Peptides against a protein of PDB entry 4Z63. Designs and how they scored, part 30

Target 1, 334 residues: chain A of PDB entry 4Z63
Amino acid sequence: LCLGMNDLTGNIPEDLFHLKRLNLLGIQENRLSGSLSREIRNLSSLVRLDVSWNLFSGEIPDVFDELPQLKFFLGQTNGFIGGIPKSLANSPSLNLLNLRNNSLSGRLMLNCTAMIALNSLDLGTNRFNGRLPENLPDCKRLKNVNLARNTFHGQVPESFKNFESLSYFSLSNSSLANISSALGILQHCKNLTTLVLTLNFHGEALPDDSSLHFEKLKVLVVANCRLTGSMPRWLSSSNELQLLDLSWNRLTGAIPSWIGDFKALFYLDLSNNSFTGEIPKSLTKLESLTSRNISVNEPSPDFPFFMKRNESARALQYNQIFGFPPTIELGHNN

## One batch from the design tools (peptide; aimed at target 1 D245 W248 F306 M307)

Design b2_p16_3_s2 (made by RFdiffusion4, then SolubleMPNN; from b2_p16_3, 9 letters changed)
Fold by OpenDDE base, seed 2:
Parts: structure tokens; C-alpha cells; sequence
Structure b2_p16_3_s2 (fold): chain B 334 residues (1-334), chain A 16 residues (1-16)
């Protein structure tokens, strides 16, 4: 049943929960309000539940043990409060959980040993607090993780050295500390291609440790952290780099010539730093900017990106990395 | 000048 993208109001009619054979319920992008009924438990054949972009409130009902076939739960952009229900946090069938942009709170706890099918987790822009869950690497299929804009104080857990499934990771604006430790840990994530750490590590030094290596890194965003230091030499070994944003930091020194050696680099933002010297001539030879053969069909994160022009401006949403225009931004440097 | 992030700049913006 697909009723999305309408102007439906009120609650879900109770009679809808009599549809025991329903595999897909899509009621997204409406004006549905009130609590999400616990009678969803009656939809025992449900594979996909999309209630996103509504006016739902209250706690998410703890009925997911009665939904053994549920693979996709999309509840982003609602007013849900409380935590992740225990039955949801233990769901063996769930592939994708998207509860981004809600008011969920408390400590984030997932039973990763039970969540054997979980591959995408988007809990960005909630009110989770405490520390990052150390057991996330136990979610053996978890590839896409957005935990941005929560209050996960502290450091990246040491256990994340073993996060082999991790490919796309965002922790933007989550009150993280110790960038040296974070990078030292995350370099062990052999499948990590996208790392977004904007608005963390305030005033720390960007490590220039030659022992750091991110072999498969395609997207690195560490913007607006007030980071000190210079362009990190270890980054020169990330030969697959496509997008680099180190804007709005306090980085100094010269822009190194090796920045132009990245064959796939199409987006470079080093603006609003304290870089000095000449613009490397190698930047004029970036193959990705001279040739139109950018592989637009590469896998991207499930979570959206946002570009902020300034603190007061409305952010532009980008659903894919290749949605960003080819860019070299070096403005507002010395 | 701009910067990239992956968080919703305005939380809790359900359809009105």
C-alpha cells in the first residue's frame, strides 16, 4: 500500500492494521500525526515500513518482534521521542534503519550480535547522548553509518579498528575529541571510503603522521574544526580520493604539489584556512576536471550531505557525492 | 566559503 506524497492528515485508520498480507506500507510525506500505533504488530508480513516525513510523535512502539520479515524501516523526519525499542534493536531481519531527524534520546544501544542483517543505520540529527556504542563493529554487515548531530562525547572507540564492514561513516557535529586517536583507529577500517567528521575536534592539531594510511578513502570531510597544522602527508597515499573538504580550519603552510596527483579528485575545498605560498601548478592538471569521464555510478552513502555556505544560510542537500559540482575552492587564505 | 557536513542543519522539520 503506497499512499505517500499526499496531504493525508490524522492517524492511520485502525482498519489498515487488519491487512495481514501487506508487505509494503508507504505513508511517507503526509501530515499524519499522533503516536505510531502499536497495532503495526498485526502487519506480520511487513517487509517495508515507510512513515517518514510526517508529524508522528511519541515513542516508537516495541512491536518489532512481531514483524519477522521487516527489512526496511524508514521513519526519518518525524517527532519520535524516547529510545530505539528493544525489539527493533534486536531485529534479525532489519537491513536498513533510518530514524534521522527525530528527537530520539538516551544512550544508543543496539544488539549487533542479533542484528545480523543490518547494513544501513541512519540516526543522524537526534538527541542521543553518552558515548559511541563500542559494539557497532559486531554488526558484521553494517556498511553505512550516520550518527551525525548527536552528543556522543569522547573518542572513537578502539573497537572500531575491527569495523571491517564500515564503508560510509559520518560523525559530524557529535562533540568528538582526539582526532589523532580517531584517525589512528579508523585507518584500520579497510573498506572505509567516506569519512565525514565536520564540526568536531575543535582546535586540535590535524595529525601529520606518515604511519597513517587510508587506502580506499574517496571522501574526506573534516571541515569547520578549527584544526591546526598543515596538509597531512599521509593523505597523499589515498590515491582514490575524490572529494576533500578541509575548509574552515586553521591549517597553515603551503598547499603541496601532490594534491594535483589525485586522478579522481573532482572536489577540493581548502578555503578559509591560513595556507600560504603559490597555488600548485599540478592542480591545473587534475584529470577529473579536464576529462568528463567521472564514474557517476559509484556507490554512495545512504545519508545525505549538506553544504553550508555560511552559518546563516540554508544548507543545500546533496543525496550523492557526484551531485557536488567539480570544485576547486582555495578562497580566504593568505 | 562553504563546508560540507552530513547532519540536518535544522532538526525536526516534518512536513507542514
Amino acid sequence: as target 1 above (334 residues)
Amino acid sequence: PSWITSFDPEPLRPKS
Scores: peptide ipSAE 0.351, ipTM 0.849, DockQ to the pose 0.824
OpenDDE base, seeds 1, 3, 4, 5: peptide ipSAE 0.336, 0.338, 0.331, 0.032; ipTM 0.838, 0.829, 0.838, 0.737; seed 5 fails the geometry check

Design b2_p16_3_s3 (made by RFdiffusion4, then SolubleMPNN; from b2_p16_3, 12 letters changed)
Fold by OpenDDE base, seed 3:
Structure b2_p16_3_s3 (fold): chain B 334 residues (1-334), chain A 16 residues (1-16)
Amino acid sequence: as target 1 above (334 residues)
Amino acid sequence: PSYVTSFDPEPLKPKE
């Protein structure tokens, strides 16, 4: 049943929960309000539940033990409060959980040993607090993780050295500290292609440690951190780099010539730094900007990107990395 | 001057 993109108001009719053979319920993009009914437990054949972009409030009902076939739960952009219910945090069937842009709070706890099918987790823009869950690497299929805009104070856990499944990771604006430790840990994530760390590490030095290596890194976004230092030499070994945003930092020195050696680099933002010297001539030779044919059909993160033109501007949403226009932004340097 | 993020720019104002 797909009733998305309407002006439906009020609650879900109770009779809808009698549909025991229903595999897909999509009621997204409405004005549905109140609590999400516990009677969703009666939908025992449910594979996909999409309640996103509504006015739902209260706690998410603890009924996911009665939904043994549920693979997809989308609840982004609601007013949900409380934590992740225990049955959801233990779901062996769940592949994707999206609860981005809610009011969920408390300590984030997932039973990753039980969540054997979880591959995508979006909990961005919530009120989770405390530390990052150290057991996330136990989610052996977890590839996509957005935890941006939460209050995860402290450092990236040492256990994330073992996060072999991790491909797309966002921790933007999560009050993280110690960028040197974070990068030193995350370099061990052999499948990591996308790393977004914007609005963390305030005023720290960007490490120029030649021992750091991100073999598969395609997207690095570390904007608006007030980072000091220079362009990091270790980044030159990330031969697959496609998007680099280091804008709104306090980086100094020259833009190195090796920045033009990235064959796939189509988006570069180094604006609003303190870079000096000449623009490297190698940037004029970027193959991705000169050749029309780099249709890189690469998997993108399941979480959206947002580009803010200024602090007061509405951010533009990009659902795919390739949605970014080919860009070289070097403005507002010395 | 722009920067990239991966989070919603504004908490959805309660839909008035």
Scores: peptide ipSAE 0.228, ipTM 0.763, DockQ to the pose 0.718
OpenDDE base, seeds 1, 2, 4, 5: peptide ipSAE 0.030, 0.029, 0.029, 0.030; ipTM 0.729, 0.717, 0.713, 0.728; seed 5 fails the geometry check

Design b2_p16_3_s4 (made by RFdiffusion4, then SolubleMPNN; from b2_p16_3, 11 letters changed)
Fold by OpenDDE base, seed 3:
Structure b2_p16_3_s4 (fold): chain B 334 residues (1-334), chain A 16 residues (1-16)
Amino acid sequence: as target 1 above (334 residues)
Amino acid sequence: PSYVTSFDPEPLRPKS
């Protein structure tokens, strides 16, 4: 049953919960309000539940133990409060959980040992606090993780050295500290292709440790951190780099010539830094900007990207990296 | 000048 993208109001009719054979319920992009009914437990055949973009409030009902076929739960952009229900945090069937842009709070706790099918987790833009959950690497299939815009004070857990499944990771604006430790840990994530760390590490030094290596890194976004230092030499070994945003930092020195050696680099933003010297001629030789025939194997995170012109500007949403125009932005440097 | 983020700028209440 798909009733999305309408102006439906009020609550879900109780008779809908009699549909015992229903595999898909999509009621997204409406004005449905109140609590999400506990009676969703009656939809025992449910594989996909999409209640996103509504006015739902209250706690998410703890009924997911009665939904053994549920693979997809989409509840982004609602007014949900409380934590992740215990049955949801222990769901062995769930592949994707999207609860982005809610009012969920407390410490983030997932039983990753039980969540054997979880491959995508979007909890961005909530009110989670405390530390990042150290047991996330125990979610052995978890590839996509958005935890951006929460209040995860402290450092990236040491356990994330073992996060082998991690491919797409966003921690933007999560009050993280110690970029040196974070990068030192995350370099061990052998499948990491997308790393977004914008609005963290305020005023720290970007490490120039030549021992750092991100073999499969395609997207690095570390904007608006007020980072000091220079262009990091370790980044030159990330041969698959497609997008680099280090804008709105306090980086100094020259833009190195190796920046033009990235065959797949099509988006470069180094604007609003303190770079000096000449623009490297190698930038004029970027194959991705000069050749029409380069197939870019784009990373496909499940979380959107948002481009802001400034801190007060409305963000433009991009669902995929290829949605970004080929760009070289070097403005507002010395 | 711009910068890329991945957090949602949208309000909790859907726009009409």
Scores: peptide ipSAE 0.037, ipTM 0.752, DockQ to the pose 0.749
OpenDDE base, seeds 1, 2, 4, 5: peptide ipSAE 0.032, 0.034, 0.032, 0.035; ipTM 0.748, 0.742, 0.753, 0.759; seeds 2, 4 fail the geometry check

Design b2_p16_4 (made by RFdiffusion4)
Pose (drawn by RFdiffusion4):
Structure b2_p16_4 (pose): chain A 334 residues (1-334), chain P 16 residues (1-16)
Amino acid sequence: as target 1 above (334 residues)
Amino acid sequence: TETSHWIHTDESEVTP
């Protein structure tokens, strides 16, 4: 049953909850509102539930043991409150959970021993607080994590050294501390390709510690953290690097020669720092900016990227990394 | 004239 992208109003007729054989309900992008009824436990054949872009509110009903076939739950852009219900946190069948841009709050609690099919999680733009849940690496299939724009505090848990499935990790604007610990821990996630740390670690020093090694790293964004220190040389060992954004920090010193050695780099933003010295001549032999013989695969995280020109400008959206224009942005330095 | 910008993933408004 597909009703998506219409102008429907009111709540879900209780009539709908008699459909025991329904395996797909798309009601997304309408004006629907009210609470999402607990009678939804009666729809035991559901595989894909798309409730996105409506006006729903109240708690997400804790009925998800009654929906053992649920694989996709899409609730993004609604007014849902409370945390993740225990039954949803215990669902062994969920592949994907998208609750981004909701009014959700409290500690974030998932039973990752119980969630053996979870491979993608998007909780962005919510009010989840407390520490990042230490058990997240226990979701052995979780590849994509977007926790951006949340109310967490403290450090990245030590157990994140074991997050073997982690590929795309977006932590922007989440009030994270100790970038030194965050980078030392996260370097041990061998599948990490795209990492977004923007608006965290405010005023901290960027670790220059050269034992740090991110081998498969493709996209590194750590911006507007007002970080101090120099261009970190440990980054030169990430040969796959495609997009680097260190902008709006307090970084100083010269821009080193090795920045021109990234063969797959098509986008770099070092703007709004305290960089001095001349421009390194090696930026003229960047391979992805000269010939057509460098070819690589675009990273594929499940989240869009956003770009801001200044603090008051409306943002630009890029659903894919290769949507960024090939750019050298060195403005507002010394 | 010089310019600057930065990238993030915390934006609330998304165009599908």

Design b2_p16_4_s1 (made by RFdiffusion4, then SolubleMPNN; from b2_p16_4, 7 letters changed)
Fold by OpenDDE base, seed 5:
Order: structure tokens, then sequence, then C-alpha cells
Structure b2_p16_4_s1 (fold): chain B 334 residues (1-334), chain A 16 residues (1-16)
């Protein structure tokens, strides 16, 4: 049953929960309000539940043990409060959980040993507090993780060295500290292609340790951190780099010539730093900017990207990395 | 001149 993208109001009719054979319930992008009924437990055949972009409130009901076939739960952009229900945090069937942009709070707890099918987790823009869950690497299929804009004060857990499944990771604006430790840990994630660390590590030094290596890194975003240092030499070994945003930092020194050696680099933002010297001539030879054949078929993170100008301005949303226009931004340097 | 911007993955505001 698909009723998304309408102007529906009120709550879900209780009689809808009598549909025991229902596999898909999509009521996204409406103005539905009230609590999400616990009677969803009666939808024992449910595979996909999409209640995103509504006005739902209250706690998410703890009924997911009665939904053994549920693979997709999308509840982003609602007013849900409380934590992740225990039955949801233990779901062996769930592939994708998206509860981004809610008011969920408390300590984030997931039983990753039970969540054997979890591939994508988006809990960005919530009120979770405490530390990052150390057991996330136990989710052996977890590829996409967005935990942006929560209050995960502290450091990236050491256990994330073992996060082999991790490909797309955002911790943007989560009050994280110690960028050196974070990068030192995350370099062990062999499948990591996208890393977003914007609005963290305020005033720290960007490490220039040549021992750091991100072989498969395609997207690196570390913007608006007030980071000191220079363009890191370790980044030169990330030959697959496509998007680099280090804007709004306090980086100094020259832009190195190796920045133009990235064959796939199509988006570069080094603006609002303190870089000096000349623009490398190698940037004028970037193949990605001269060739019309950008491979459009590359995997993208499940979480959206936002181009932000200031806190008050509406950000432009990009659902795919390749949605970004080819860009070289070097403005506002000294 | 291109307006200064940065890439993020978080919403501008938490839904109340």
Amino acid sequence: as target 1 above (334 residues)
Amino acid sequence: SSTSSWVDTSESEITP
C-alpha cells in the first residue's frame, strides 16, 4: 500500500493494521500526526515500512519482534522521541534503518550480533548523547553509517579498526575530538570510500603523518573544523579521490602539485583557508574536468549530502555524490 | 564569485 507524497492528515486508521498480508506500507511525505501505533505488530508480513516526512511523535513502539520479515524501516523527518526500541535494536531481518532528523535521545544501543542483516544505518540529526557505540563493527554487513549531528562527545572508538564492512561514514557535527586518533583508526577500514567529519575537532591540527593511508577513499569532507596544518601528504596516496572539501579551516602552506594527479577528482573545495603560493598547473589538467565521461554508475552513500552556506540558509540537498557540479573552489585564501 | 559553502550530511535543524 503506497500513499506517499500526498496531503494526508491525522493518524493511520486502525483498520489498516488488519492487513496481515501487507508487505509494503508507504505513507511518507504527508502530514500524518500522533503516535505510531503499536498495532503495526499485526502486520506480520511487512517487509517495508516508510513513514518518513510526517509529523509523527512519541516513542517508536517496541513491536519489531513481531515483524520477522521487516527489511526496511524509514522514519526520517518526524518527531519521534525516546530511544531505539529493544526489538528494533535486535532485529535479525532489518537491512536498512533510517531515523534521521528526529528527536531520539539517550545512549545509542544496538545489538549488532543480532542485527546480522543491517546494511544501512542513518540516525543523523537526533539527540543521542554519550559515546559512539563501540560494538558497531560487530554489525558485519553494516556498510552505510550516518551518525551526524548527535552529541557523541569524545573520540572514535578503537574497535572501529575492525569495521571492515564500513564504506560510507559520516560523523559530521557530533562534537568529536582528536582527529589524529580518528584518522589513525579509520584508515584500517579497508572498504571506506566516503568519510565526512565536518564540524568536529575544532581548532585541532590536521595530521600530516605519511604513515596514514586510505587506499579506497573517494570522498573526504573535513570542512569547518578550524583545523591547522597544511595539505596532508598522506592524502596523495588516495588515488581514487573524487571529492575533497577542506574548506573553512586554517590550513596554510602551498597547494601541492599532486592535487592535480587525481584522475577522478571533480570536486575540490579548499576555500576559506590560509593557503599561499601559486595555483598548481596540474589542476588545469584534471581529466575529470575535461572528459565528459564521468562514470555515473558508482555507488553512493544512502545518506544525503547538504551544501551549506550558513546556519540560516536553506542547504541544497544532493542525494548522490555525482550530483555535485564539477568544482574547483580556492577562494578566500591569503 | 561562488558563495562560500561547505559539505555536510546533517539537517540544518532538528525536527521539533
Scores: peptide ipSAE 0.466, ipTM 0.859, DockQ to the pose 0.468
OpenDDE base, seeds 1, 2, 3, 4: peptide ipSAE 0.460, 0.429, 0.469, 0.413; ipTM 0.847, 0.838, 0.854, 0.835; seeds 1, 3 fail the geometry check

Design b2_p16_4_s2 (made by RFdiffusion4, then SolubleMPNN; from b2_p16_4, 9 letters changed)
Fold by OpenDDE base, seed 5:
Structure b2_p16_4_s2 (fold): chain B 334 residues (1-334), chain A 16 residues (1-16)
Amino acid sequence: as target 1 above (334 residues)
Amino acid sequence: PSTSSWVSTSEAEIIP
């Protein structure tokens, strides 16, 4: 049953929960309000539940133990409060959980040992506090993780060295500290291709440790952190780099010539720093900017990106990294 | 006023 993208109001009719054979319920992008009924437990055949972009409120009902086939739960952009219900945090069937842009609070707790199928987690823009959950690496299939805009504070857990499944990771604007530790840990994530750390590590030094290595890194975004230091030498070994944003920091020194050696680099923003010297001639030879043959078949994170041109402007949303225009931005350096 | 951009995944979203 798909009723998304309408102007439906009120709550879900209770009689709908008698549809025991229903596999898909999509009621996204409406004006549905009230609590999400616990009677959803009656939809025992449910595989996909999309209630995103509504006006739902209250706590998410703890009924997911009665939904053994549920693979997809999309509840982003609602007014849900409380925590992740225990049955959801223990779901062995769930592949994707998206609860971005809600009012969920408390400590983030997931039973990753039980959540054997979880591959995508988006909990961005909530009110989770405390520390990042140390047991996330126990979610052995978890590839996509967005925890941006929560109040975690502290550091990236040491256990994330074992986060082998992690491919796309965003912690933007989560009050994190110790970028040196974070990068030192995350370099061990062998499958990590996308790392977004914008609006963290306020005023820290960007590490220039040549022992750091991100072999599969395609997207690195560490903008608006007021970071000190220079272009990190360790980044030169990330041969697959496609997007680099280090804008709005306090980085100094020259832009190194190796920045032009990245064959796939199509988006570079080093603006609003304190870089000096000449623009490397190698940047004029970037193949990605001269060739029209950009492979579109590259994996993309499930979470959106936002490009903000200035502090006062509304950010533009991009669902794929290749949606970004080919860009070299070196402005506002001295 | 700067015209330079920065990327994040944490847009100031409106919670209904």
Scores: peptide ipSAE 0.364, ipTM 0.829, DockQ to the pose 0.518
OpenDDE base, seeds 1, 2, 3, 4: peptide ipSAE 0.292, 0.036, 0.028, 0.292; ipTM 0.784, 0.746, 0.705, 0.788; seed 2 fails the geometry check

Design b2_p16_4_s3 (made by RFdiffusion4, then SolubleMPNN; from b2_p16_4, 7 letters changed)
Fold by OpenDDE base, seed 1:
Structure b2_p16_4_s3 (fold): chain B 334 residues (1-334), chain A 16 residues (1-16)
Amino acid sequence: as target 1 above (334 residues)
Amino acid sequence: SSTSSWIDTSESEIIP
């Protein structure tokens, strides 16, 4: 049953929950309001539930133990409050959980040993607080993780050294501290291709430790952190780098010539820093920008990217990395 | 992109 992208209002009629054989319920992008009924528990055959982009409020009902086939739960952009219900946090069937842009709060707790199928988690832009859950690496299939814009004070857990499944990770604007520790830990995530750490580590020094190595890193975004230091030498070994945003920091020194050696680099933003010297000639030879027929259509994070600015206008949303135009931004350096 | 912008992965505000 797909009723998305309409102008439906009110609450879901209770009789809808008598559809015992329903596998897919999509009612996204409406004006549905009220509480999400606990009677969802009656949809025992449900595989996909999409209630995103509505006006739902209240707590998410704790009925997911009665939905043994549920693989996808999309509830982003609603008014849900409270925490992740226990049955949802223990769901062995769930593959994707998207509750981005709600008002969920409290400590984030997931029983990763039980959530054996979870591969995508988007809890960005909520009101979770406390520490990052140390047991996330126990979710052995967890590939996509967006925890941006929560209040996870402290450091990246040491346990994340064992986060082998992690490929796409965003902790943007989550009040994190100790970038040296974070990078030192996350370098052990050998499948990590996308790392977004924007609006964290305020005023810290970007480490230039040559022992750091991110072999598979394609997307690195560490913008608006007021980071000091220079372009880190360890980054030069990330040969697959496609997108680099270190804008709005306090980085100094010269832009090194190796920045133009990345064969796949098509988006570079080093603007609003304090870089000096000349623009490396190697930037004029970037293969990705000189070739006319390059398409970077490859696996991308499930979470969207936003082009933020210090303006009242809404940020531009990019759902795929290749959606970004080829860019070299070196402006506002002094 | 613009020199006055940066990439983020969070919404500007919680909606609704």
Scores: peptide ipSAE 0.510, ipTM 0.856, DockQ to the pose 0.478
OpenDDE base, seeds 2, 3, 4, 5: peptide ipSAE 0.466, 0.492, 0.495, 0.486; ipTM 0.843, 0.852, 0.849, 0.852; seed 3 fails the geometry check

Design b2_p16_4_s4 (made by RFdiffusion4, then SolubleMPNN; from b2_p16_4, 8 letters changed)
Fold by OpenDDE base, seed 2:
Structure b2_p16_4_s4 (fold): chain B 334 residues (1-334), chain A 16 residues (1-16)
Amino acid sequence: as target 1 above (334 residues)
Amino acid sequence: PSTSSWISTSEAEIIP
């Protein structure tokens, strides 16, 4: 049953929960309000539940043990409060959980050893607090993780060295500290292609340790951290780099010539730093920006990206990395 | 305000 993208109001009729053969319930992008009824437990055949972009409130009911076929739960952009229900945090069938942009709170706890099918987790823009869950690497299929805009103070857990499945990771604006430790740990994630760490590590030094290596890194965003230091030499070995944003930091020194050697680099933002010297001539030879069209057909993160110009302006949303225009931004330096 | 921008994943969406 798909009733999304309408102007429906009120609550879900109780009789709807009598549809025991229902595989898909999509009521997203409406104006439905009230609590999400615990009677969803009666939808025992449910595979996909999309209640996103509504006005739902209250706690998410703890009935997911009665939904053994549920693979997709989308509840982003609602007013849900409380934590992740225990039955949801233990769901062996769930592939994708998206509860971004709610008011969920408390400590984030997932039973990753039970969540054997979880591959995408988006809990960005909530009110979770405490430390990052150390057991996330135990979610052996977890590829896409957005935990941005929560208060996960402290450092990246050491256990994340074993996060083999991790490909897309966002921790923007989560009060993280110790960028040296974070990068030292995350370099062990051999499948990591996208790393977004914007608005963390306030005033720290960007490490220039030659021992760091991110072989498969395609997207690196570490903007607006007031980071000191220079362009890190270790980044030159990330040959697959497509997008680099180190804007709004306090980086100094010259822009190195190797920045123009990346064959797939189409978006470079080093603006609002303190770089000096000349613009490397190698930037004029970037293949991705010349007549050569590099065909890129690759998976992207499930979580959205935002381009923010200033605090007062509304951010532009980009759902795909290649939605960003080809860019070389070196403004507001020196 | 600066004309430069930065990328993040931490923006809130408007509830309808």
Scores: peptide ipSAE 0.398, ipTM 0.833, DockQ to the pose 0.572
OpenDDE base, seeds 1, 3, 4, 5: peptide ipSAE 0.393, 0.336, 0.358, 0.368; ipTM 0.827, 0.789, 0.818, 0.827; seeds 4, 5 fail the geometry check

Design b2_p16_5 (made by RFdiffusion4)
Pose (drawn by RFdiffusion4):
Structure b2_p16_5 (pose): chain A 334 residues (1-334), chain P 16 residues (1-16)
Amino acid sequence: as target 1 above (334 residues)
Amino acid sequence: SHWIMSHNPETEEAKS
């Protein structure tokens, strides 16, 4: 049953909860509102539930043991409150959970021993608080995590050294501390390709510690953190690097020669720092900016990227990394 | 000058 992208109003008629054979309900992008009824436990054949872009509110009903076939739950852009219900946090069948841009709050609690099929999680633009849940690496299939724009505090848990399935990790604007510990821990996640740390670690020093090694790293964004220190040389060992954004920090010193050695680099933003010295000549022999013989695969995280020119400008949206124009941005330095 | 993030800085809204 596909009703998406219309102008429907009111709540879901209780009539709909008699459909015990329905495996797909798309009601996304309408004007629907009210609470999402507890009677939804009666729809035991559901595989894909798309409630996104409506006006729903109230708690997400804790009925999800009654929906053992649920694989995709899409609730993004609604007014849902409370945390993740215990039954949803215990669902062994969920592949994907998208609750982004909701009014959700409290501690974030998932039973990752129970969630053996979870491979993608998007909780962005919510009010989840407390520490990042230490058990997240126990979701052995979780590849894609977007926790951006939340109310967490403290450090990245030590157990994140074991997050073997982690590919795309977006932590922007989440009030994270100790970038030194965050980078030392996260370098042990061998599948990490794209990492977004923007608006965290405010005023901290960027670790220069050269034992740090991110081998498969493709996209590194750590911006507007007002970080101090120099261009970190440990980054030169990430040969796959495609997009680097260190902008709006307090970084100083010269821009080193090895920045021109990234063969897959097509975008770099070092703007709005305290960089001095001349421009390194090696930026003229960047391979992805010269010939057509460098070819690589674009990273594929499940989240869009946003770009802001200044603090008051409306943002630009890029659904894919290769949507960024190939750019050298060195402005507002010394 | 500009910088990149992974969330929309403005709250998105549904049809209202």

Design b2_p16_5_s1 (made by RFdiffusion4, then SolubleMPNN; from b2_p16_5, 10 letters changed)
Fold by OpenDDE base, seed 1:
Structure b2_p16_5_s1 (fold): chain B 334 residues (1-334), chain A 16 residues (1-16)
Amino acid sequence: as target 1 above (334 residues)
Amino acid sequence: PSYITSHDPERPQPKQ
């Protein structure tokens, strides 16, 4: 049943939960309100539940043990409160959980040993607090992780050295500390292609440790951290780099010539720093900017990107990396 | 100048 993208209001009719053979319920992008009914437990054949972009409130019902076929739960952009229900945090069938842009709170806990099918987790823009879950690497299929805009004070857990499944990771604006430790840990994530760390590590030094290596890194965003230091030499070894945003920091020194050696680099923002010297001539030879054929078909993170101009400005949403226009921004380095 | 992030501006939440 697909009723998305309408102007439906009120609660879900109770009789809808009598549809025991229903595999897909999509009621997204409406004005449905109230609590999500516990009677969703009656939808025992449910594979996909999309309630996103509504006005739902209250706690998410703890009925996911009665939904053994549920693979996709999309509840982003609602008013859900409380924690992740125990049955949801232990779901062996769930592939994708998206509860982004809610008011979920408390300590984030997932039973990754039980969640054997989880490949995408979006809990960005909630009210979770405490530390990052140390057991996330135990989610052996977990590829996409957005935990941005939660209060995960402290450091990236050492256990994330073993996060082999991790490909796309966003922790922007999560009160993280110790960028040196974070990068030192995350470099061991061999499948990591996208790393977003914007609005963390406030005032720290960007490490220039030649021992750091991110082999498959395509997207690095570490903007608005007030980071000190220079362009990190270790980044020059990330030959697949496509997008780099280090804007709104306090980086100094010259822009190195190796920045133009990235064959796939189509988006570079080094603006609002304290860089000095000349613009490297190698930037004029970036193959990605001279050739019209950017491969749009590359895998992208499931989580959206946002381009912010000012704190008060509405951010532009980009659902794909290649949605960004080819850009070289070196402004405001005076 | 703009910057990229991956946190939603859609709901008002406290800055962290």
Scores: peptide ipSAE 0.472, ipTM 0.825, DockQ to the pose 0.384
OpenDDE base, seeds 2, 3, 4, 5: peptide ipSAE 0.451, 0.439, 0.444, 0.440; ipTM 0.854, 0.838, 0.849, 0.847

